Peptides against a protein of PDB entry 3J47. Designs and how they scored, part 96

Target 1, 121 residues: chain A of PDB entry 3J47
Amino acid sequence: IRLTNQLKSLKGLQSKLKDVVEYLDKVINKELPINHTILGKLQDVFNLLPNLGTPDDDEIDVENHDRINISNNLQKALTVKTNDELMVIYISNLVRSIIAFDDLIENKIQNKKIQEQRVKD
Target 2, 26 residues: chain B of PDB entry 3J47
Amino acid sequence: NAQYHLLVKQGDGLLTKLQKYGAAVR

## One batch from the design tools (peptide; made by RFdiffusion4, then SolubleMPNN)

Design b2_p23_2_s1 (from b2_p23_2, 12 letters changed)
Fold by OpenDDE base, seed 1:
Structure b2_p23_2_s1 (fold): chain B 121 residues (1-121), chain C 26 residues (1-26), chain A 23 residues (1-23)
Amino acid sequence: as target 1 above (121 residues)
Amino acid sequence: as target 2 above (26 residues)
Amino acid sequence: SELDELLKNMQRLLQKVHELLKQ
């Protein structure tokens, strides 16, 4: 039962990671804004992953220890991959904020020039 | 990791410069 | 001048992001 649930969660995670990559590509291409709700749900899923790997003290034979290590290494690799994806999203948001702020500054400068011209007339 | 941290640091530096510029234009 | 420097720094940052996304 646990192994089947781990495989199902892993497949679900892999599918979601693919969706996140596709979303990131759309964000990079400026096709979609960042959805904070998707990001939060992804973080919640990853914060729950370490709790799925607590070895309950059941005498699981030495042959399962290698499978557990492989599963933990794969979960760690997936966690790193998702962290990298979240980081790319964060940078993309930072860059967008920088661009929006630059545009706001330029608009304020233009408005100030227009107002100064109106006071001279 | 190191390239990423450098990128984040550069982004934060840009944001700080933008904030200073925005405050000076007010 | 300061705004132009900021824009140049932003462009350089975007290029580095693009390079990281290609790896």
Scores: peptide ipSAE 0.341, ipTM 0.860, DockQ to the pose 0.063
Fold by OpenDDE base, seed 3:
Structure b2_p23_2_s1 (fold): chain B 121 residues (1-121), chain C 26 residues (1-26), chain A 23 residues (1-23)
Amino acid sequence: as target 1 above (121 residues)
Amino acid sequence: as target 2 above (26 residues)
Amino acid sequence: SELDELLKNMQRLLQKVHELLKQ
């Protein structure tokens, strides 16, 4: 019973990871817009993954070492790319906020001028 | 990295100026 | 004048964002 439940949970995790990879491929191909919530959760997952790039100095066979190095380089490259994309999103949101505040200030100035003119008439 | 940090710093400076202006128009 | 300076700074920021998106 316990082992069967662990295998079921692992299969569920594998399916979810496959869905994430498929989603990322669609985002890379510009077939879907970047979902910020999914990207944030993916980053949390990567941050919770032990740094696969700390070589535990244990005798990992040369073939496994090459696979681990390739995986680590890919994970590092994906992390850097994802960080750069989040930075662009952050700046874009900052600029949008600045524009929205500028418009609000201008609208307030105009409304004040209209009220002052109505009091003079 | 350095160009990004400069851009963020400029954005934050602009936001601060905008907040001051909004407070002066109140 | 202060609002105009703010708008100019915002435009400059947008240009830098555009340059970063092209890299």
Scores: peptide ipSAE 0.322, ipTM 0.851, DockQ to the pose 0.066
Fold by OpenDDE base, seed 2:
Parts: structure tokens; sequence; C-alpha cells
Structure b2_p23_2_s1 (fold): chain B 121 residues (1-121), chain C 26 residues (1-26), chain A 23 residues (1-23)
């Protein structure tokens, strides 16, 4: 019973991971816009994953060591890629906010000048 | 990493200046 | 003058973003 429930949970996780991969592929292919909420949740998932980059010194068989190292390298690469994408999005939004606020300030200055001119006329 | 942190810091500095300017224009 | 300085800082930031996007 306990093992069967763990296998069912693992299959559910595998299905969800597949859905995430399919979503990421669609975003990479520009078929869907980047959803910041999904990327944030994905980042949270990566942060909750045990640091697979610390091989705890436990004598687990040589065949598992190569698979663990490949999995760790892939997870690290995915984490770095996700972080870089989030950074680019953050910077792009920051720059956009700066431009929009600069335009707003300029518009307010112009409106103030027009009002001052109308009071002088 | 270092270039990114520098860029973020410069962006935050610019936003702060922009906020001060927007408050002075009000 | 303060607005012009802000615009110059924004242009410099945009240039750095552009350099990072080229890498």
Amino acid sequence: as target 1 above (121 residues)
Amino acid sequence: as target 2 above (26 residues)
Amino acid sequence: SELDELLKNMQRLLQKVHELLKQ
C-alpha cells in the first residue's frame, strides 16, 4: 500500500513535469507568451529540489553516480537558464517602467507649461 | 552575475531619481 | 538639467542591456 501510493505520486509528478516541459517548449518556440506566474512557480520548484550538486558521500553504486551527475548537471543547467530568463524579463520590465515614467514626467512638464502660458494670456 | 547586479543597481538608482523628479513636478 | 541627466542615465542603462542581450 505505501509503495503503491509513492509510485502513484511519482507518476503524478512525472505527468506535471511533462506538462511544464511542453509549456516551456511552447514559450521557447514563441507559440505562447511568457507567463511570469508559471516561471515563478518553476523557480520555486527548483529551489525546493534538494541540492543535487552536493554528492553526499554515501557509497551509492557507481552506475547511479553517473545518472545522478547527469541529472544534477541538467537540473543546474535548467536552474541557470531559468534564472537568466527571469533576469532578462526583470531588466526589460524595469527599463520599460523607466521609459514610461520618463514620458509621463515629460507630459506633465509640458502640461504645466501650457497651463502657465494660458494664465499669462 | 556581476554585470547583471550592476545593471539592476543602476536601474534601481534611475528609478529612485525618476521618482524624485516625478514628486518635484507635482 | 535634472531631466537631461536622467535621460542620459536611461540611455546608458539601455546600452548596457543591449550589450548583455548580444552575449
Scores: peptide ipSAE 0.325, ipTM 0.854, DockQ to the pose 0.067
Fold by OpenDDE base, seed 5:
Structure b2_p23_2_s1 (fold): chain B 121 residues (1-121), chain C 26 residues (1-26), chain A 23 residues (1-23)
Amino acid sequence: as target 1 above (121 residues)
Amino acid sequence: as target 2 above (26 residues)
Amino acid sequence: SELDELLKNMQRLLQKVHELLKQ
């Protein structure tokens, strides 16, 4: 039962990661605007990921309590680090999208000016 | 965290303006 | 004018991102 749930969670994560990559690729390719709701859900999923790898410690005896606390603190620290890294990636992608959109707008303006000059000649 | 949130908010605002400008140039 | 303002805002955003990436 536990291994099946871990496999299902991992498959769910893999599917979501695939959706993230696909979404990020669409954002990079300017096919879709950045959807904050999708990004927020992704962050929530990543924040839950460390909890998916911890076996339900409900069965581990009291003698490991110090190890469990260290594991929980490490997991929390890894979650914070992962969240910060994801935020950096998000901002970097946002900036790239903005630059690429600006270039596209400038190209359109230039093309329009060239057409207007050709009609006046 | 707060600096990142502010940066995201500024980026979103810029993206929205850029989209409006792109629509006006079309 | 509107495009120039947008470019200035983008440049400011890039500078902030650069500062954050250096930390």
Scores: peptide ipSAE 0.352, ipTM 0.861, DockQ to the pose 0.082

Design b2_p23_2_s2 (from b2_p23_2, 11 letters changed)
Fold by OpenDDE base, seed 4:
Structure b2_p23_2_s2 (fold): chain B 121 residues (1-121), chain C 26 residues (1-26), chain A 23 residues (1-23)
Amino acid sequence: as target 1 above (121 residues)
Amino acid sequence: as target 2 above (26 residues)
Amino acid sequence: SELDKMLEEMERLQQKVHELLKQ
């Protein structure tokens, strides 16, 4: 139950991330107008993420094109970090499943030894 | 990526060994 | 696609563990 719910949540997150990427690609390709509601939700997600270095306020003068590149590099770094975190969570759940299975095997071995001893007595 | 696949493969190998032990105890 | 593969492997692992528990 708990592991299945975590898997379902992870699949839901993956699907949503894919939809965001597809939307961003369409906006970059000028196939769709910028949706302010989607941008607002994306901004909320970024605000909930730990502040990846505020670019120091000091260089106000770089043209609109450089701001887009910095935003894209930061977004790529965020995407990579999120993927790495999801991988760590996956590995941790795998290890926990193996440990739980080891404990189950040990319990069965002990129960079998107890039954064999009772048959000899 | 390669290190992750190696770790997953090691986990699967360990799980397979555990399954064999579980079957031998039954 | 890599995340989908990981999810599929974790589901397979969970199913194997569940089958072993029934048994």
Scores: peptide ipSAE 0.281, ipTM 0.839, DockQ to the pose 0.046; fails the geometry check
Fold by OpenDDE base, seed 1:
Structure b2_p23_2_s2 (fold): chain B 121 residues (1-121), chain C 26 residues (1-26), chain A 23 residues (1-23)
Amino acid sequence: as target 1 above (121 residues)
Amino acid sequence: as target 2 above (26 residues)
Amino acid sequence: SELDKMLEEMERLQQKVHELLKQ
C-alpha cells in the first residue's frame, strides 16, 4: 500500500513538473507572464522531494526497488531541468532590466542636452 | 550551480556599473 | 531560498529603474 501510494505521488509530481516546464517555456517565449506564486510553490515542492526518497528498509521486492530508483532518478532529472529553466528566466529578466535601465540613462542624458541647448538659445 | 552564480555575479557587476553611470549623469 | 534572493534582487532592480524614470 505505501509503495503504491509513493509511486502514484511520484508520477503525479512528475506530471506536474512537466506542466511547469511547459509553463516556463511559454514564459521564456513571452507567451505568458511569470506567476511568482506558482514558481514559489514549485520550489517548495522541490525542496521537499529529497525527504520523499528516504528508503525505509521495509520488504520491497527487487523489482519495486529498481522502479523506485529509476523513478527517483527521473524525478531528480526533471527537478534539475526545471531549476535550469527557472534560472534562464531569471537571467533573461535581469538582462532585460539592465538593458531598460541603460536606455533610460541614455534618454535622460539626451533630454538634459536638449534642455541645455534650449537655455543657451 | 557554479555557472549560475557566475552569471548572477556578472549581472550584479553590470547593474553596479549602470548605477554608477546613472549617478554620474545626475 | 536561492529563488527568493533572486526575486528580491529583481525587485530591487525594478525599483531603481522606476526611481530613475521619475527623475
Scores: peptide ipSAE 0.304, ipTM 0.844, DockQ to the pose 0.050; fails the geometry check
Fold by OpenDDE base, seed 2:
Structure b2_p23_2_s2 (fold): chain B 121 residues (1-121), chain C 26 residues (1-26), chain A 23 residues (1-23)
Amino acid sequence: as target 1 above (121 residues)
Amino acid sequence: as target 2 above (26 residues)
Amino acid sequence: SELDKMLEEMERLQQKVHELLKQ
């Protein structure tokens, strides 16, 4: 239940992110007008994201294209880091499930032994 | 990637063992 | 697809644990 709910939530987030990308592509292609409310919410999400590298204030003149590439690299690095963290959590939960199952097996063995002893008495 | 696949394989191996024990305890 | 495989494996594990708890 809990793990399935986490997975469902992650799939839901992935679907929403895909919808955002598709929306942005339509806006870039001028198929849809810029919705300022959606853009504002996206900006809020980006502002809550850890600042993807302040380039030190000193070089004003690097063309917008290089800044976009650096931002994309840091966003990619954060995505990779998040994926790795989720994998670690998955493995940790798997191991915990295995341990809990081992304990359950041992408890069942003990309960059977106790029941067999009660039948002999 | 390789470490992850190794860890998944280890988890699957442990799960298989646990299944055998669960069947034996039945 | 890899995340989906992990999801499916986790669900399978949960189901097996649940079946073993019912026994």
Scores: peptide ipSAE 0.283, ipTM 0.843, DockQ to the pose 0.047; fails the geometry check
Fold by OpenDDE base, seed 5:
Structure b2_p23_2_s2 (fold): chain B 121 residues (1-121), chain C 26 residues (1-26), chain A 23 residues (1-23)
Amino acid sequence: as target 1 above (121 residues)
Amino acid sequence: as target 2 above (26 residues)
Amino acid sequence: SELDKMLEEMERLQQKVHELLKQ
């Protein structure tokens, strides 16, 4: 049962990571806005995944301990990697918003100058 | 973590500057 | 969460940009 759940979680994680990578690539290429709601729920699921790998069952066979430790380390590493990727996306979007806002301000200034010139003529 | 916080702080700083500029243009 | 705070900040930024575009 535990190994099957870990494998299912890993497959789910792999699929999601692939979706995140594809999404990241689209964001890098300026093709799509982030669905923040989906991403947040996804992140919550990933943050809970390490807890799904903790066996509440006290039957620690020593041979499973090394595999469990490797799995936990991998899950932790995947969580960190996912958080870092999400962070990069966030910063990229923030920078884009700042640039768009700067362009808007510049356009507004130019329009104001044109209007002031028309009133003087 | 530290690099992230630095980058977020830089973004917030840029945003604040942009807001001040937008207010000055109004 | 930290992510929720970042999301809220992004939404606030988008709202400000939208308000500026309406002027």
Scores: peptide ipSAE 0.319, ipTM 0.847, DockQ to the pose 0.049; fails the geometry check

Design b2_p23_2_s3 (from b2_p23_2, 10 letters changed)
Fold by OpenDDE base, seed 3:
Structure b2_p23_2_s3 (fold): chain B 121 residues (1-121), chain C 26 residues (1-26), chain A 23 residues (1-23)
Amino acid sequence: as target 1 above (121 residues)
Amino acid sequence: as target 2 above (26 residues)
Amino acid sequence: SEEDKLLEEMERLLKKVHELLEK
């Protein structure tokens, strides 16, 4: 039962990670805004990943050691992939914030020029 | 990883320059 | 001039992001 639940959770995480990648591609293409709920869930999964890889110190038979190593390698690979995706989201948000701030500065400069011209007239 | 960290550093540098420019325009 | 340099640096950053996503 516990192993089946772990495998189901891992498959669920992999599917969600794929969905996040697809979402990130759309955000980079400016097609969709960032969904904070997806990010929060991804962070929660990431925070649970170290706990999923803690072998309970119960007598891990040698046959379970190979399965644990495979699980740990897959978990590590998923962690790296998740980190890379979070990084892309962070950069995309940073760039979007920079663009928005640049536009705001330009708008303020234009408004100031219009006000100065009105005072001279 | 290294290319990503460089990219983040460049973005942070750009944000800092933009903040300075915004303060100078005020 | 300073604004134009900032815009150019932003475009360069965007290009690097695209290169990372396409790998």
Scores: peptide ipSAE 0.361, ipTM 0.859, DockQ to the pose 0.064
Fold by OpenDDE base, seed 5:
Structure b2_p23_2_s3 (fold): chain B 121 residues (1-121), chain C 26 residues (1-26), chain A 23 residues (1-23)
Amino acid sequence: as target 1 above (121 residues)
Amino acid sequence: as target 2 above (26 residues)
Amino acid sequence: SEEDKLLEEMERLLKKVHELLEK
């Protein structure tokens, strides 16, 4: 049962990571805005993943120790990779927000200059 | 990691400056 | 101007983002 749930979660994660990568590529290409709802759900899944790899304390069979270590290392590697992807998304959004705000400021300054010129005429 | 943290710090600094400038233009 | 300085800082940030995305 536990191994099947881990495999299902891993497949779900893999599919979602693929969707995130595809979304990131679209974001890099300026084709789509970030969907905060998808990102939030992804974060929630990743916060739960460490808990899916914790064997319930009661059945530590020695033969599973190597598989558990590999699983923990994989989960750690996946967590790092996901954090890096989320970081790239965050920075990309930050930069876009800054550019949009700069354009807004410039437009306001230009409008103010036009109004001041009209009052002097 | 270090390059990313530096980039985030620079972005936050720029955002703060932009906010101050936007408030001064209003 | 203060605006020009901000623009230069934005361009620098964009360049760094590009360098990170290309790796």
Scores: peptide ipSAE 0.355, ipTM 0.859, DockQ to the pose 0.064
Fold by OpenDDE base, seed 4:
Structure b2_p23_2_s3 (fold): chain B 121 residues (1-121), chain C 26 residues (1-26), chain A 23 residues (1-23)
Amino acid sequence: as target 1 above (121 residues)
Amino acid sequence: as target 2 above (26 residues)
Amino acid sequence: SEEDKLLEEMERLLKKVHELLEK
């Protein structure tokens, strides 16, 4: 029962990670803004991942040890992948913030130039 | 990891420059 | 201008992001 639940949770995480990657691709392509709800869900998944990989110290029969090791390796690999995705989200947010700030600066420069021209006239 | 950290550092540097420029234009 | 340099650096950063995502 526990292994099946871990596998189901891992599949759910993998599906969510895939959705995040797809979302990030759309953000990179400037098709969609960054969705804070997706980011929040990813953070929640990350916070839950350590709890999903803690084998409760219950009597793990030797036959379950190999299955647990495979599950833990897959979970570690998914954790690394999810970390990389969060990093990409962070960079994407940073770039968007820079672009928005650049546009604001340009608008202010144009407004100042118009005001200076009006004072000279 | 190292390439990502470099990218983040470059983004932070760019943001800082934008902030300084915005303050100078104000 | 200083603004143009900043825009160029932003474009360079975007290219590096794309390179990381394509790996």
Scores: peptide ipSAE 0.379, ipTM 0.865, DockQ to the pose 0.065
Fold by OpenDDE base, seed 2:
Structure b2_p23_2_s3 (fold): chain B 121 residues (1-121), chain C 26 residues (1-26), chain A 23 residues (1-23)
Amino acid sequence: as target 1 above (121 residues)
Amino acid sequence: as target 2 above (26 residues)
Amino acid sequence: SEEDKLLEEMERLLKKVHELLEK
């Protein structure tokens, strides 16, 4: 039962990760703003991932060591993948913020030129 | 990882330049 | 001219982001 629930949770996480990647591709294409709710949920999943792989200390049965190592390695690999996705989201937000700020600067320069022209007339 | 961190540093550098430009336009 | 240089640097950054996403 526990292992099946872990696999189901992992599949759910993988599906959500794919949805985030697809969303990121749309954000890179400037089609959609970043969904803060998706980002927050992804961060929550990231913070819970280390805890999903901590077996409660009580059943150290030695024969499961290889399976535990595989599970821990998979969780680590998923953690790295999630971190990479969060990084891509962060860069996308940074670039968007830079573009928006550049547009604001250009608008301010244009407004200043219009005011200077009105004072000369 | 290293290429990503370099990209982040370049973005931060650009943001800093943009902030300086915004301050000069004020 | 300074604004144009900033825009070019932004475009360079965007190209690097695209290269990272395509890998």
Scores: peptide ipSAE 0.359, ipTM 0.859, DockQ to the pose 0.063

Design b2_p23_2_s4 (from b2_p23_2, 12 letters changed)
Fold by OpenDDE base, seed 5:
Structure b2_p23_2_s4 (fold): chain B 121 residues (1-121), chain C 26 residues (1-26), chain A 23 residues (1-23)
Amino acid sequence: as target 1 above (121 residues)
Amino acid sequence: as target 2 above (26 residues)
Amino acid sequence: SELDELLQEMERLLQQVHDLLQQ
């Protein structure tokens, strides 16, 4: 039962990660804004990931130790990959914010120059 | 990890500066 | 003068972001 749930969760995560990558590619290409709902769902999945590697069952079978180490390494690798994806999202949002503020500031500067010119005339 | 943290810190610094400039222009 | 200083700092910030995206 547990292995089936882990496999299902991993498949779900893989599908979501694929969707995130596809979304990130669209964001990099400036085609779409960041969907906060997708990001929130991703965060929820990650908050559940620690629970996927910890068998709550006290059955210390020695054969599970190698599988647990592989699971922990996979979880670590997934965490790193996710951090990289979140980084790309964060930087992309930051850049968009900076560009939007730049345009706003330029507009304000132009308006101020026009007003100063009108007062001198 | 260290490079990530540095990039985030630099970005936050840029955003903070941008906010200050936006407030000064208003 | 103050406005020109603001513009220069904004350009610097944009360049920093550009450099971060190229890495």
Scores: peptide ipSAE 0.368, ipTM 0.840, DockQ to the pose 0.071
Fold by OpenDDE base, seed 4:
Structure b2_p23_2_s4 (fold): chain B 121 residues (1-121), chain C 26 residues (1-26), chain A 23 residues (1-23)
Amino acid sequence: as target 1 above (121 residues)
Amino acid sequence: as target 2 above (26 residues)
Amino acid sequence: SELDELLQEMERLLQQVHDLLQQ
């Protein structure tokens, strides 16, 4: 039951992540406007991640347009990195679930062998 | 992306085999 | 033998995960 629920949750997460990627691709391609709710959730995920590189505050004077492009490139890099990290977490949880299931099977096999030996004695 | 999808598919396949084996051992 | 095959496939998956994490 618990392992099946974890697998279901992971599959649900995978589906949601795919939907987010598809949405982001459409936004990048200018096919859809940026959804503030999805962006806000991604920002929350980023805020929970350790701050990857404070852009050094040093160069003050580049016009507003270049600041938007740099911010967009950083946000894109952060989005790709977060997607990769979420994929890693998904795979890691899948592997842990498989290992735990294998251990349970082995324990059952051992218990069955012990029971069969007791019936023969 | 393609390698990730392949890995997920293989993991799902393995989990299915483990479930079948666990049912046969019961 | 079936359990051993499953274990080998698990090891292969773990190796693939490791390889993806090193990229």
Scores: peptide ipSAE 0.359, ipTM 0.836, DockQ to the pose 0.128
Fold by OpenDDE base, seed 2:
Structure b2_p23_2_s4 (fold): chain B 121 residues (1-121), chain C 26 residues (1-26), chain A 23 residues (1-23)
Amino acid sequence: as target 1 above (121 residues)
Amino acid sequence: as target 2 above (26 residues)
Amino acid sequence: SELDELLQEMERLLQQVHDLLQQ
């Protein structure tokens, strides 16, 4: 139950991230107006992420078209990184759930042994 | 990607084994 | 013995997670 709920939550987050990417693509393509609230939250998320820019990319006075391509590459890299981080969190939670269940099994075995010993005494 | 998928698969396998063991210990 | 096998597999998974986090 708990692990299934975590997996469901992670899938929900992944879906929501996909929706955000699709929204950003529509905004970039001028199909939708920029929602400043969504952009602000995304900027906050990106500011919490380590910078994925190489220092060499900051020196090029690139025309607006190349800036869009660089932005797309950065966004793609950020999306991949976010996905990898979520994956790591998922695995870590899975492993923690396994450890906790192993400890629970061991505790139950020990308790059973103690009860069996008390019946023999 | 490949290492991650392998890790997830291994984790799922371990969870399944752990569930079976937990059912046998009950 | 079965519990020990599960523990060993868990340790292996932890090591793999650690290796992924170090990349």
Scores: peptide ipSAE 0.363, ipTM 0.838, DockQ to the pose 0.098
Fold by OpenDDE base, seed 1:
Structure b2_p23_2_s4 (fold): chain B 121 residues (1-121), chain C 26 residues (1-26), chain A 23 residues (1-23)
Amino acid sequence: as target 1 above (121 residues)
Amino acid sequence: as target 2 above (26 residues)
Amino acid sequence: SELDELLQEMERLLQQVHDLLQQ
Protein backbone atom coordinates (compact mmCIF):
# COMPACT_ATOMS: atom_id res chain seq x y z
CA ILE B 1 0.00 0.00 0.00
CA ARG B 2 2.71 2.61 0.93
CA LEU B 3 4.80 1.90 -2.18
CA THR B 4 1.75 2.28 -4.46
CA ASN B 5 0.84 5.57 -2.76
CA GLN B 6 4.44 6.82 -3.10
CA LEU B 7 4.48 5.85 -6.77
CA LYS B 8 1.12 7.57 -7.31
CA SER B 9 2.27 10.70 -5.46
CA LEU B 10 5.53 10.64 -7.42
CA LYS B 11 3.64 10.39 -10.71
CA GLY B 12 1.34 13.20 -9.58
CA LEU B 13 4.35 15.28 -8.59
CA GLN B 14 6.07 14.58 -11.91
CA SER B 15 2.91 15.65 -13.75
CA LYS B 16 2.64 18.81 -11.65
CA LEU B 17 6.32 19.59 -12.19
CA LYS B 18 5.75 19.27 -15.92
CA ASP B 19 2.76 21.62 -15.61
CA VAL B 20 4.90 24.07 -13.62
CA VAL B 21 7.64 23.95 -16.28
CA GLU B 22 5.04 24.57 -18.99
CA TYR B 23 3.59 27.37 -16.88
CA LEU B 24 7.05 28.89 -16.36
CA ASP B 25 7.68 28.75 -20.10
CA LYS B 26 4.39 30.60 -20.69
CA VAL B 27 5.30 33.14 -17.98
CA ILE B 28 8.70 33.74 -19.61
CA ASN B 29 6.92 34.18 -22.95
CA LYS B 30 4.48 36.66 -21.24
CA GLU B 31 1.51 34.48 -22.23
CA LEU B 32 0.20 33.97 -18.66
CA PRO B 33 0.34 35.74 -15.29
CA ILE B 34 1.74 33.93 -12.24
CA ASN B 35 -0.85 31.76 -10.53
CA HIS B 36 -0.13 31.94 -6.79
CA THR B 37 -2.64 29.12 -6.16
CA ILE B 38 -0.59 26.63 -8.20
CA LEU B 39 2.54 27.72 -6.35
CA GLY B 40 0.86 27.31 -2.95
CA LYS B 41 -0.39 23.82 -3.85
CA LEU B 42 3.10 22.84 -4.99
CA GLN B 43 4.59 24.06 -1.70
CA ASP B 44 1.92 22.14 0.23
CA VAL B 45 2.81 18.95 -1.67
CA PHE B 46 6.48 19.40 -0.75
CA ASN B 47 5.70 20.12 2.88
CA LEU B 48 3.80 16.80 2.94
CA LEU B 49 6.68 14.80 1.34
CA PRO B 50 8.80 14.55 4.55
CA ASN B 51 5.77 13.04 6.31
CA LEU B 52 5.62 10.24 3.69
CA GLY B 53 9.21 9.16 4.57
CA THR B 54 8.92 8.80 8.37
CA PRO B 55 9.84 5.16 9.04
CA ASP B 56 7.31 3.65 11.36
CA ASP B 57 9.32 1.44 13.82
CA ASP B 58 8.53 -1.79 11.89
CA GLU B 59 11.51 -4.14 11.22
CA ILE B 60 12.24 -3.11 7.62
CA ASP B 61 14.77 -5.67 6.30
CA VAL B 62 18.20 -4.49 5.02
CA GLU B 63 16.97 -4.78 1.38
CA ASN B 64 14.49 -1.94 2.03
CA HIS B 65 17.28 0.38 3.26
CA ASP B 66 18.65 0.77 -0.28
CA ARG B 67 15.11 1.44 -1.56
CA ILE B 68 14.60 4.08 1.16
CA ASN B 69 17.91 5.75 0.24
CA ILE B 70 16.94 5.78 -3.45
CA SER B 71 13.49 7.17 -2.54
CA ASN B 72 15.06 9.86 -0.32
CA ASN B 73 17.55 10.79 -3.05
CA LEU B 74 14.71 11.01 -5.58
CA GLN B 75 12.60 13.11 -3.17
CA LYS B 76 15.62 15.36 -2.59
CA ALA B 77 16.22 15.67 -6.33
CA LEU B 78 12.53 16.52 -6.86
CA THR B 79 12.65 19.04 -4.00
CA VAL B 80 15.69 20.70 -5.58
CA LYS B 81 13.99 20.75 -8.99
CA THR B 82 10.86 22.36 -7.55
CA ASN B 83 12.92 24.82 -5.55
CA ASP B 84 14.67 25.79 -8.79
CA GLU B 85 11.30 26.22 -10.52
CA LEU B 86 10.00 28.38 -7.66
CA MET B 87 13.18 30.43 -7.83
CA VAL B 88 12.72 31.01 -11.56
CA ILE B 89 9.13 32.14 -10.90
CA TYR B 90 10.36 34.49 -8.17
CA ILE B 91 13.02 36.00 -10.43
CA SER B 92 10.51 36.35 -13.28
CA ASN B 93 8.18 38.23 -10.92
CA LEU B 94 11.04 40.41 -9.76
CA VAL B 95 11.93 41.28 -13.36
CA ARG B 96 8.27 42.04 -14.16
CA SER B 97 8.07 44.31 -11.10
CA ILE B 98 11.22 46.08 -12.28
CA ILE B 99 9.79 46.61 -15.79
CA ALA B 100 6.50 47.90 -14.35
CA PHE B 101 8.40 50.27 -12.07
CA ASP B 102 10.51 51.58 -14.97
CA ASP B 103 7.33 52.24 -16.97
CA LEU B 104 5.82 54.02 -13.96
CA ILE B 105 8.91 56.22 -13.59
CA GLU B 106 8.86 57.09 -17.29
CA ASN B 107 5.13 57.91 -17.12
CA LYS B 108 5.73 60.17 -14.10
CA ILE B 109 8.56 61.97 -15.88
CA GLN B 110 6.36 62.52 -18.94
CA ASN B 111 3.45 63.76 -16.80
CA LYS B 112 5.76 66.16 -14.98
CA LYS B 113 7.04 67.55 -18.30
CA ILE B 114 3.45 68.03 -19.53
CA GLN B 115 2.53 69.83 -16.29
CA GLU B 116 5.60 72.11 -16.54
CA GLN B 117 4.65 73.01 -20.12
CA ARG B 118 1.06 73.82 -19.05
CA VAL B 119 2.32 76.15 -16.28
CA LYS B 120 4.51 78.03 -18.81
CA ASP B 121 1.56 78.56 -21.18
CA ASN C 1 23.10 27.24 -6.58
CA ALA C 2 25.93 29.77 -7.01
CA GLN C 3 24.52 31.14 -10.30
CA TYR C 4 21.09 31.44 -8.68
CA HIS C 5 22.43 33.33 -5.65
CA LEU C 6 24.32 35.65 -7.99
CA LEU C 7 21.13 36.26 -10.01
CA VAL C 8 19.11 37.00 -6.84
CA LYS C 9 21.82 39.38 -5.63
CA GLN C 10 21.83 41.19 -8.98
CA GLY C 11 18.00 41.42 -8.92
CA ASP C 12 18.08 42.87 -5.41
CA GLY C 13 20.69 45.39 -6.55
CA LEU C 14 18.52 46.41 -9.50
CA LEU C 15 15.44 46.73 -7.25
CA THR C 16 17.41 48.97 -4.87
CA LYS C 17 18.52 51.18 -7.77
CA LEU C 18 14.92 51.39 -9.02
CA GLN C 19 13.71 52.42 -5.56
CA LYS C 20 16.35 55.15 -5.36
CA TYR C 21 15.51 56.39 -8.85
CA GLY C 22 11.77 56.37 -8.08
CA ALA C 23 12.39 58.39 -4.91
CA ALA C 24 14.53 60.91 -6.83
CA VAL C 25 11.86 61.34 -9.54
CA ARG C 26 9.07 61.77 -6.97
CA SER A 1 21.27 58.14 -18.48
CA GLU A 2 20.53 56.53 -15.09
CA LEU A 3 17.26 55.08 -16.45
CA ASP A 4 19.14 53.72 -19.48
CA GLU A 5 21.70 52.05 -17.21
CA LEU A 6 18.87 50.50 -15.20
CA LEU A 7 17.22 49.16 -18.38
CA GLN A 8 20.55 47.65 -19.50
CA GLU A 9 20.98 45.95 -16.12
CA MET A 10 17.42 44.59 -16.40
CA GLU A 11 18.15 43.20 -19.89
CA ARG A 12 21.30 41.53 -18.51
CA LEU A 13 19.27 39.93 -15.71
CA LEU A 14 16.66 38.67 -18.20
CA GLN A 15 19.43 37.10 -20.29
CA GLN A 16 20.88 35.39 -17.19
CA VAL A 17 17.43 34.01 -16.30
CA HIS A 18 17.05 32.74 -19.86
CA ASP A 19 20.46 31.05 -19.72
CA LEU A 20 19.57 29.36 -16.40
CA LEU A 21 16.27 28.08 -17.84
CA GLN A 22 18.09 26.54 -20.82
CA GLN A 23 20.40 24.49 -18.55
Scores: peptide ipSAE 0.359, ipTM 0.836, DockQ to the pose 0.064

